# Ledger of designs, part 88: peptides against a protein of PDB entry 4HTP

Target 1, 231 residues: chain A of PDB entry 4HTP
Amino acid sequence: SQTVASHVPFADLCSTLERIQKSKGRAEKIRHFREFLDSWRKFHDALHKNHKDVTDSFYPAMRLILPQLERERMAYGIKETMLAKLYIELLNLPRDGKDALKLLNYRTPTGTHGDAGDFAMIAYFVLKPRCLQKGSLTIQQVNDLLDSIASNNSAKRKDLIKKSLLQLITQSSALEQKWLIRMIIKDLKLGVSQQTIFSVFHNDAAELHNVTTDLEKVCRQLHDPSVGLSD

## One batch from the design tools (peptide; made by RFdiffusion4, then SolubleMPNN)

Design b2_p16_8_s4 (from b2_p16_8, 7 letters changed)
Fold by OpenDDE base, seed 2:
Parts: structure tokens; C-alpha cells; sequence
Structure b2_p16_8_s4 (fold): chain B 231 residues (1-231), chain A 16 residues (1-16)
């Protein structure tokens, strides 16, 4: 069956996350998230107008927005050092060159950008002049590739992990890769709390998550903001 | 309206 996630470009989620991150005020951050969520819900209603009892929900997006709460996938087994090496190889960067060293030594302050310790930002600046301007992946495709990575990590299939990572990288813009890295590392740096995200999603979301620890259940049961847990 | 909202509205119209 069709899902909202199969229609939403990953770039759109990343653009929303970028807006949230750049916003200084809590209210503005919330507004950007709400706009994305409302659009998603409207699209859901249109997509499923003739179908009752669908299992489709905001879950595909929510698990990327709150990657620390992911429980369905096993561990990716991916760290910054692995990504650094992959980028050096993929971009054919000289190992002793400035950009390769920036990626490998991402924790060391270099230059005036203040990006020390944030691998995703360092990667972004390296990728920006070299990468596609527009990505082609949907949210569903991103999740499928991440599922593949987790599964292959469990199976210790390193070559297949690399293959899936290459698919993600080669079909994503620098901005999309910045956010993808943060999703994999499980640190989005949005400047809003988990509680805030849940509160915007649904009044009962935090409570249901505290009981179930299941993001999919939260997203499915509380898909309609007007229908509470007691209804 | 954000660019994203415009995009979604267009997509909604496409699938209706």
C-alpha cells in the first residue's frame, strides 16, 4: 500500500530541520515543525481518503526526527571515523590533504567556523562544492536504506553496509547528508527537547511514549490530534 | 506559506 513517506522527498524533511536549527526562538522552532506535521497530516488524509484503518502514520518521519528513540532497527554500527574514511575514498580526497584531515580530525578546532566536534557540519562544508545540489530520495527510501544498514550490520556484511551508504550519499545533497549523518549518529542538534516535539505532535504523545516506548504506536494511535488516548 | 507547504499542496492536488 502507498504511504505518505513514499511521496515526501527526504530533502523536504531536511529543509524543515535546517529551518528549525537556524531558528533562535522556541516558538519559531515549533512553528516550522508544526507546518511540516500539518502538511503531512493533510497529505495523509488525501492519500488515504478512500481507505479506512490504514497503518500509515507519521512514524517514518518521527523516527528520523527522534532517532535516539529508535527501537525497531538494530544498531547501525556506524561512527564518524567510518564516514570520514568513506568520504575520503568516495571523493578521492588526498589523505594528507586539508579536507581529509578535517574529516578525520573533526574534534580538533580548525578555522573560524566553530564546527569542532560536529562531524556533520564539517562534512557539509567538504561536500557542498562537490555534491549534488538536489537529492532524489524519499523518506521511505531513506528508511529502507537505513533498515538495510542495520540488518547488514547485525549480519556483519560490511560490503553491503558500504553499498547502502553509497546509495544514500550519491543520491543526496550536501544538506541532506548533513542531516542524514546526524540521524545516524543520533544527534540532530535542533535546539528543542523531545518533550516539545511530542507536545506539538499530540497532547498525549509523551504519556503514551512513556508507557510503550514505541514511536510507531505513538504515531499511529495519536495520528489525529483531536482524538485522545481516552477516546 | 513555506516552500514546503506549497509543495505539499501541489502534491495533494495531484493525488486528489
Amino acid sequence: as target 1 above (231 residues)
Amino acid sequence: MSEFEKYFEEKIKEIE
Scores: peptide ipSAE 0.128, ipTM 0.764, DockQ to the pose 0.849
Fold by OpenDDE base, seed 1:
Structure b2_p16_8_s4 (fold): chain B 231 residues (1-231), chain A 16 residues (1-16)
Amino acid sequence: as target 1 above (231 residues)
Amino acid sequence: MSEFEKYFEEKIKEIE
């Protein structure tokens, strides 16, 4: 069956995340998230208009927004250093060049942007002049590729991990890759708490998650913001 | 209306 995630471009999620990150106030951050969520729910209703008891939910997006709460997918086994090396190879960056060194030494301030310690931002600036302006992946496709990475990591298939990463990278803009990196590293730096995300999603979301620790269950059971846990 | 909302509205129309 079709899912909302199969229709939503990953670029749209990334744009939303970018807006949230750039927003200074909590209220504005919440607004951007709420707008995305509301649109998702509306699309869900339209997509599943003639279908009852669907298992589709916000989970595919939520697990990317709150990647630290991922319990279904195993560890990726990917660190910044691996990504740095991958980008150097993929982009044919001179190993002793400024951009390669920026990626490898992302913890030290070497650039004018002041993004020391934020690998994703450093990668973004390296990628911006070198990659697609707009990606082609849906949220579902991103999750499928991430599933593949996790599975192959468990199986110790490094070559296949690299293959899936390349598929992600080659089909993503610099902005999308910035957020993808943060999703993989499990640190989005949105400036909004997990509690706030849950509270915007549903009033009972934090409570249900605290009990179940199952993000998918939270998203499915509390899909309708008007239907509570006790209903 | 955000750019994203506009996109979703168009997509909704496509699936209705």
Scores: peptide ipSAE 0.129, ipTM 0.770, DockQ to the pose 0.874
Fold by OpenDDE base, seed 5:
Structure b2_p16_8_s4 (fold): chain B 231 residues (1-231), chain A 16 residues (1-16)
Amino acid sequence: as target 1 above (231 residues)
Amino acid sequence: MSEFEKYFEEKIKEIE
């Protein structure tokens, strides 16, 4: 079946997240998220114009925006150190070189950008001159690859995990990889709370999530902002 | 303009 996520570039989500992060005020952060969400809902209505009772929802995006609430896929088993080693290998970085050391020692201030402790930002600057300017992945494709990683982690198939990671990396810009890393590590650093995200999505979203702890159910049942939980 | 934006515009025209 057709899904909105199969049409939305991952780059569009990442650019939205970037705008949210760079925004200083809560109101501005909310605006950027709302604009993305509204566009998604409008596209949903257009895409499914002739089909009622579809199961498609904002869930594919929401699970990337609130990755700490993921319950469908199991743990990735990926840490910053693993990603650092992967990037060093993939980019053929000298192990004793500046960039390799930045990735490995991301917690220690070694660079001029003041990004110590933020692996994703350190990776971004290393990747920017070395990777594609524009990615090609949709939100659905990103989720498919993340599902593969989680499944293979559960199965202890390290080589297949690496394969899926390489697919993500080679088809993503530096900016997209920054956000992908944050999604995997489950720390987006948006500066906006989970409660705020839910409140913008739907007035009853926080309540429904508190009861069900099911993010997909929240997105599906509360897809229409005008239809409440009790309706 | 992204492919999503192009597709979106096309679909919106169908609704109008």
Scores: peptide ipSAE 0.125, ipTM 0.779, DockQ to the pose 0.340
Fold by OpenDDE base, seed 4:
Structure b2_p16_8_s4 (fold): chain B 231 residues (1-231), chain A 16 residues (1-16)
Amino acid sequence: as target 1 above (231 residues)
Amino acid sequence: MSEFEKYFEEKIKEIE
């Protein structure tokens, strides 16, 4: 069946996350998230106008926004060092060059942007002059590739992990890769708490998640903001 | 309405 996630470009989520991160105040951060969520729900209603009994929900996006709460997908087995080496190889960066060293020594202040300790930001600036301006992946496709990575990690298939990573990278802009890296590492640095995200999503979301620890269940059961847990 | 919302509105029209 069709899903909202199969229609929403991953770039749109990344742009929203970028706006949230750049926003100074809590209220502005919340506004950007709410706008994305409201658009998603409206799109859902339009897409499923003839089918009210669907399992489709905000889950495909929510699990990327709150990746630390992922329980369905197993561990990726990917660290910053692995990604650094992959980018050095993919971009054919000189091993002793400035950009390669920035990626490998991401914890040390080596650049002018003050991005020490944030691998994704360091990667972004390395990628920006080298990558396509616009990605082509949907949220569904990103999740499918991430599922593949996790599955292959469990199966110890390093070659297939690399294949899926390369597919993600080659079909993503520098900005999309910045956020993709943060999703994989499970640290988005949005400046908004988990509680705030849940509160914006649904008044009962935090409570339901606290009981179930099931992010998909939260998104499905509380898809309608006007329908509570007891309804 | 944000530019993002406008984009989604156009997409919604495409699927109606």
Scores: peptide ipSAE 0.106, ipTM 0.754, DockQ to the pose 0.815

## One batch from the design tools (peptide; made by RFdiffusion4, then SolubleMPNN)

Design b2_p17_1_s1 (from b2_p17_1, 8 letters changed)
Fold by OpenDDE base, seed 1:
Structure b2_p17_1_s1 (fold): chain B 231 residues (1-231), chain A 17 residues (1-17)
Amino acid sequence: as target 1 above (231 residues)
Amino acid sequence: SAVEERFAKKIAELEAL
């Protein structure tokens, strides 16, 4: 199926999230999110110009921005320690080396960046000099791989989980992996609340989510910011 | 931003079809 998510690079979402995170003020954070969202909606309209009754929406992006609200996908079964071990293996890091120890003991202060306790940031700095500068995955492809991980976790197929993780990692930049990790761990650290994200998305979004707890329904029913719940 | 510019470019391409 033709979707906006199939056309949007995951890197572009990550760049937007990075801008939001780096912004100091609430207003600036909101602006960056709004600009991305508006662009998405405009692209949606262009992509589906000749098609009525499409189910496509902002959901593929929203479920990555608000991963704690994910209800469709089962648990990944992935923790920081698992990712640390995977990176050590993949990057062939000496197990007793500085970088391996930083990943394994990410909660302990080790460096000058002050990133203790933030695994994604620790991973980022380890990855930055070692991985691709530009990723190749779309938002849809990332979601497909995450679906695969969740499904295989449910099926207890550890080999296939690793396969999908390796595909994500090998096709992503350090920055993309930073955000991917945060999506998997379900903590983006954007500095804006869930309510703020919903408010920017649609005036009725928080209310509809409170009633339905269905993020896809929220994104689909409130796709048009000018059309409310009562309309 | 570069992100929004890429969106705009893709939109323009679609509108040209």
Scores: peptide ipSAE 0.704, ipTM 0.963, DockQ to the pose 0.871; fails the geometry check
Fold by OpenDDE base, seed 4:
Structure b2_p17_1_s1 (fold): chain B 231 residues (1-231), chain A 17 residues (1-17)
Amino acid sequence: as target 1 above (231 residues)
Amino acid sequence: SAVEERFAKKIAELEAL
């Protein structure tokens, strides 16, 4: 069935996240998120104009924005070290070369960009001159691939995990990969709290999440900002 | 923003159907 997520480029989510991250003030961060959310809701209404009671919601995006709250998808089993090794292999980086060492020793300060400890940022700069300038994946496709990774991790299918990761990587820009990495590692570094994200989404979102711990339920039940939990 | 403009464009396309 048609979903908003199947129509929204992953690049657009990443661009929004980038804007949020780069914004210095809370108000500006909130504005960027609100604008994206409002656009999403408007598109939802248009897409589903003739179909009431759809299960489609902001959940596909929300679970990427708040990946630490993911409860439906099982663990990826992916850490920075694995990604470093994958990139070294994929990009055919010399193992003793500068870029390979940056990825492997991402916690060590290099003095270049002040990105020590932020693997995603280090990866970004390595990838920027080496990958696509524009990605082609939708949010739905990203989630599908992430689902595959989680499923294959549970099944201990390492080769299939790698396959899905390669699909993500080869169809993503450096910027998209930066954010994808952060989503997988579950640390977006947006500079806004979970509470702030929920408060912007819906006044009752934090409360409902605190009770249910179900992010999808929060997104579905509180899809309309004008309809409260008690309604 | 460019992102929101793309949303608006897609909405317009849907409404034109």
Scores: peptide ipSAE 0.702, ipTM 0.963, DockQ to the pose 0.926; fails the geometry check
Fold by OpenDDE base, seed 5:
Structure b2_p17_1_s1 (fold): chain B 231 residues (1-231), chain A 17 residues (1-17)
Amino acid sequence: as target 1 above (231 residues)
Amino acid sequence: SAVEERFAKKIAELEAL
């Protein structure tokens, strides 16, 4: 079945998240999120114009924006150390080189940038001169690959986990990988609260999530911002 | 933004079909 997520580049989500993160004020952060959401909903209406009973929703994006609330996908089993080692291997970085050491010792503040402890930012600067300028993955494809990683982690298939990670990495820009890492580690550092995200999505979203703890249900039932829970 | 413009373009393409 056709989904909005199958048409939206992952790069566009990442670009939006980057804008949100860089914005200083709450109002500007909200504006960027709202503009993306409104565009998504408009596209949904156009895509599903002749199909009123669809299960498609903002869920594919929402679960990446609020990865801490993910309940459908099982644990990835991926930590920063694993990613560091993978990047060193993939990029053929000298083990005693500055970039390899930055990835491995990401927690130690060695630089002038306050990026200590943020592996994704460290990775970004290492990747920027070495990776594609533009990725090719859609939001749906990213979610499919993440599903594969979680499934293979459950099955203890390390080789297949690596394969899916390589697919993500080789088809993503440095900026996309920065955000992908944050999604996997479940810390986006957007500077906006979960409640703010829900409030922008729908006025009843926080309430419904508090009751159901089901992010997909929230996205489906409250897809239309004009239709409330009591309607 | 460029993101919103890409959405708009895709919508226009759908409406032209």
Scores: peptide ipSAE 0.701, ipTM 0.963, DockQ to the pose 0.935; fails the geometry check
Fold by OpenDDE base, seed 3:
Structure b2_p17_1_s1 (fold): chain B 231 residues (1-231), chain A 17 residues (1-17)
Amino acid sequence: as target 1 above (231 residues)
Amino acid sequence: SAVEERFAKKIAELEAL
């Protein structure tokens, strides 16, 4: 069966996240998230108009927005250092060059942007002049590739991990890769709390998550904002 | 926004079928 996630470009999620991050006020951040969520729900209703009993939900997006709450897939086994080395190799960066050193020494301030400690931002500036302007992946495809990475990490298949990472990277813009990195590292830096995200999604979301610790269950059971836990 | 407009367009296409 078709899912909403199979129709939503990963770029559109990243664009939304970028707007949330750049917004200064809590209210503006909430507005951007709400608009995306509402659009998703409306599309869901249209897509599944003739099918009332579907398991499709906001979960594919939510697990990328709140990656620290991911419990379905195993650990990726990927850290900033691994990504730095991969980018140096893939982009054929001189090892003693400025860009390679920026990636490897991401914790040390090297420029005027104040990006020290934020590997994703450093990677963004390195990637921007070197990668695609627009990515081609859907949210579903991104999740499929992340599932592959986690599975292969568990199986200790490093070559297959690299293959999936390369597919993610080569089909993503610099902006998409910035957010993808943050999703993998599990720190989005949105400037809005987990509680706020849940509260916008559904009034009962935080409570249900506290009890179940199951993000998919939260998204599925509370798909309709007008239907509560007691209903 | 452009994102929401794309959603709206896709919805309209589905409703036209």
Scores: peptide ipSAE 0.702, ipTM 0.963, DockQ to the pose 0.926; fails the geometry check

Design b2_p17_1_s2 (from b2_p17_1, 7 letters changed)
Fold by OpenDDE base, seed 2:
Structure b2_p17_1_s2 (fold): chain B 231 residues (1-231), chain A 17 residues (1-17)
Amino acid sequence: as target 1 above (231 residues)
Amino acid sequence: SEVEERFKEKIEEIEAL
């Protein structure tokens, strides 16, 4: 069956997240998230106009926005050091060069940007002049690749993990990779709380998640903002 | 935004089918 996530570019999610992060006020952050969510819901209604009881929901996006709440996938087994090494290899960076050292020593302040400790930002600046300008992945494809990584980590297939990571990286812009890294590391730094995200999604979302700890159930059962848990 | 406009365009495409 068709899903909204199969039609939405990952770049569009990343652009939304970037706008949220750059916004200085809570209200503005909420507005950007709400606009994306509303657009998603409208598209869902159009896509599934003639199909009732679909399982499709905001879940594919929500699990990337709130990666700390992911329970369907097993652990990725990926840390910043692994990504650093991968980028050095992929980009053919000199090991003793400035950019390689920035990636490996991302915790140490090396520049004027104040990005120390944020590997995703360090990677972004290294990638920006080197990678493609526009990514080609949909949200569904990103989730499929992340599923593959988790599965291969469980199976201890290191080569296949690398393969999936390379697919993600080579098909993503620097901005998309910044957010992808944050999704994998599970720290988006949006400046809004989990509670705020849930409150914007649905009035009952936080409550349902507290009971079920199931993000997919939350997204599916509360897909319609006008239908509550008690209805 | 450009993102919202792309959603609108996709909706229009679906509705035209």
Scores: peptide ipSAE 0.701, ipTM 0.961, DockQ to the pose 0.933; fails the geometry check
Fold by OpenDDE base, seed 3:
Structure b2_p17_1_s2 (fold): chain B 231 residues (1-231), chain A 17 residues (1-17)
Amino acid sequence: as target 1 above (231 residues)
Amino acid sequence: SEVEERFKEKIEEIEAL
């Protein structure tokens, strides 16, 4: 079945997240998120105009924006050190070179960027001159690959995990990979709270999530901002 | 925004069918 997520480039989500992160004020951060969400809902209405009873919702995007609340997908089994080693191998970086050492020692970078402890930012600067300028993945495809990683982690299939990671990496820009890393590590550093994200999505979202702990249910039941939980 | 414009373009394409 057709989904909004199958039509939205992952790059567009990442661009939105980047704008949110760079915004200084809460109001500006909220505006950027709201604009993306409103566009998504309008597209949903157009895409599903003749199909009123669909299960499609904002869930594919929401689970990437609030990865700490993921309950459907099992653990990835991926840490910064694993990603560092993968990038060193994939990019054929000298083991004793500056870039390899930056990735491995991301907690205490010697650089002037002040990004100590943020592996995704360290990776971004290493990747920027070495990867594609434009990615090709949709939000749906990213979620499919992440599902594959989680499933294969559960099955202890390390080779298949690597295969899916390579597909994600080779089809993504440096900016997209920065955000993908943050999604996998489950720390987006947006500068807005979970409560704020829920409040923008729907007035009843936080309450429903507190009761159900089911992000997909929240997105489906509260897809329409004008229809409340009690309606 | 550029992202919003892409959404609008996609909507227009759907509505034109």
Scores: peptide ipSAE 0.694, ipTM 0.960, DockQ to the pose 0.936
Fold by OpenDDE base, seed 5:
Structure b2_p17_1_s2 (fold): chain B 231 residues (1-231), chain A 17 residues (1-17)
Amino acid sequence: as target 1 above (231 residues)
Amino acid sequence: SEVEERFKEKIEEIEAL
């Protein structure tokens, strides 16, 4: 079945998240999220114009924006140290070199960027001169690969986890990888609360999530902002 | 934004079919 997520580039989500992060005020952050959401809903209406009662919703994007609320896929089993080692290997970085040391010692970097403790930002600067300028993945493809990682982690198939990670990395820009890392680690650093995200999505979203703890159900049942939980 | 414009373009493409 057709989904909005199969048509939306992952890069577009990442650029939106980047704008939200860079915005200083709450109102500006909210505006950027609202604009993306409204565009998504409009596209949904166009895509599904002739099909009523579709199950498609904002869920594929929402689960990447609020990864700490993920309940469908299990844990990835991926930490910063694993990613650091993977990047060193993939990029063939000298282990005693500046960039390798930045990745490994991300909590106390000696660099000038002041990004201590933010692995994703450190990785971004290492990746920027070394990776593709534009990624090719859709939101659906990213979720498929993340599903694969979680499934293979549960199955203790480290080789297949690495394979899926390599697919993500090789098809993503430095900016996309920065956000992908944050999604995997489950810390986006957007500067807006979960409650704010829900409030922008739908007035009843926080309430429904508090009761169900089901992010997909929230996105599906409250897809239309004009239709309330009690309707 | 460029993102919004891409969404608009995609919608227009669908509506043209």
Scores: peptide ipSAE 0.694, ipTM 0.960, DockQ to the pose 0.934
Fold by OpenDDE base, seed 1:
Structure b2_p17_1_s2 (fold): chain B 231 residues (1-231), chain A 17 residues (1-17)
Amino acid sequence: as target 1 above (231 residues)
Amino acid sequence: SEVEERFKEKIEEIEAL
């Protein structure tokens, strides 16, 4: 069955996240998220107009926006150091070069941007002159690849993990990779709380999540903002 | 936003089928 996530470019999610992050005020952050969500819901209605009882929901996007709440997918087993090494290899960076050292020593401020401790930002600047301008992955494809990584991590198949990571990286822009890294590390640094995200999604979302701890159920049951838990 | 416009375009495409 077709899902909204199969039609939405990962780049569009990343662009939205970038706007949220760059926005200074809470209201602006909320607005950007709301606009994306509303668009998603409208597309959902159009896509599923003739289909009742679909299981499709905002979950594919929500689990990337709130990756710390992921319970379906097992641990990736990926840390910043692994990604650093992967990028050095993939980009053929000199090991003693400035860019390689920036990635490996991401915790120490060596650059003008003041991004110490933010591996994703450091990676972004290294990647920007070296990567695609626009990625080709949908949200569904990103989730599929992340599922593969988690599965292979569980199976201790490091080679296959690397393969899936390479697929993600080679099909993503620098900006998309910045956000992908943050999703994998489970820290988006949006500047908006989980509660705010839930409140914008649905008035009852926080409550339902507190009870069920199931993000997919929250997204499915509260897909319609006008239909509450008691309805 | 450009993102919103892409959503609208996709909706229009679906509604036209």
Scores: peptide ipSAE 0.698, ipTM 0.960, DockQ to the pose 0.926

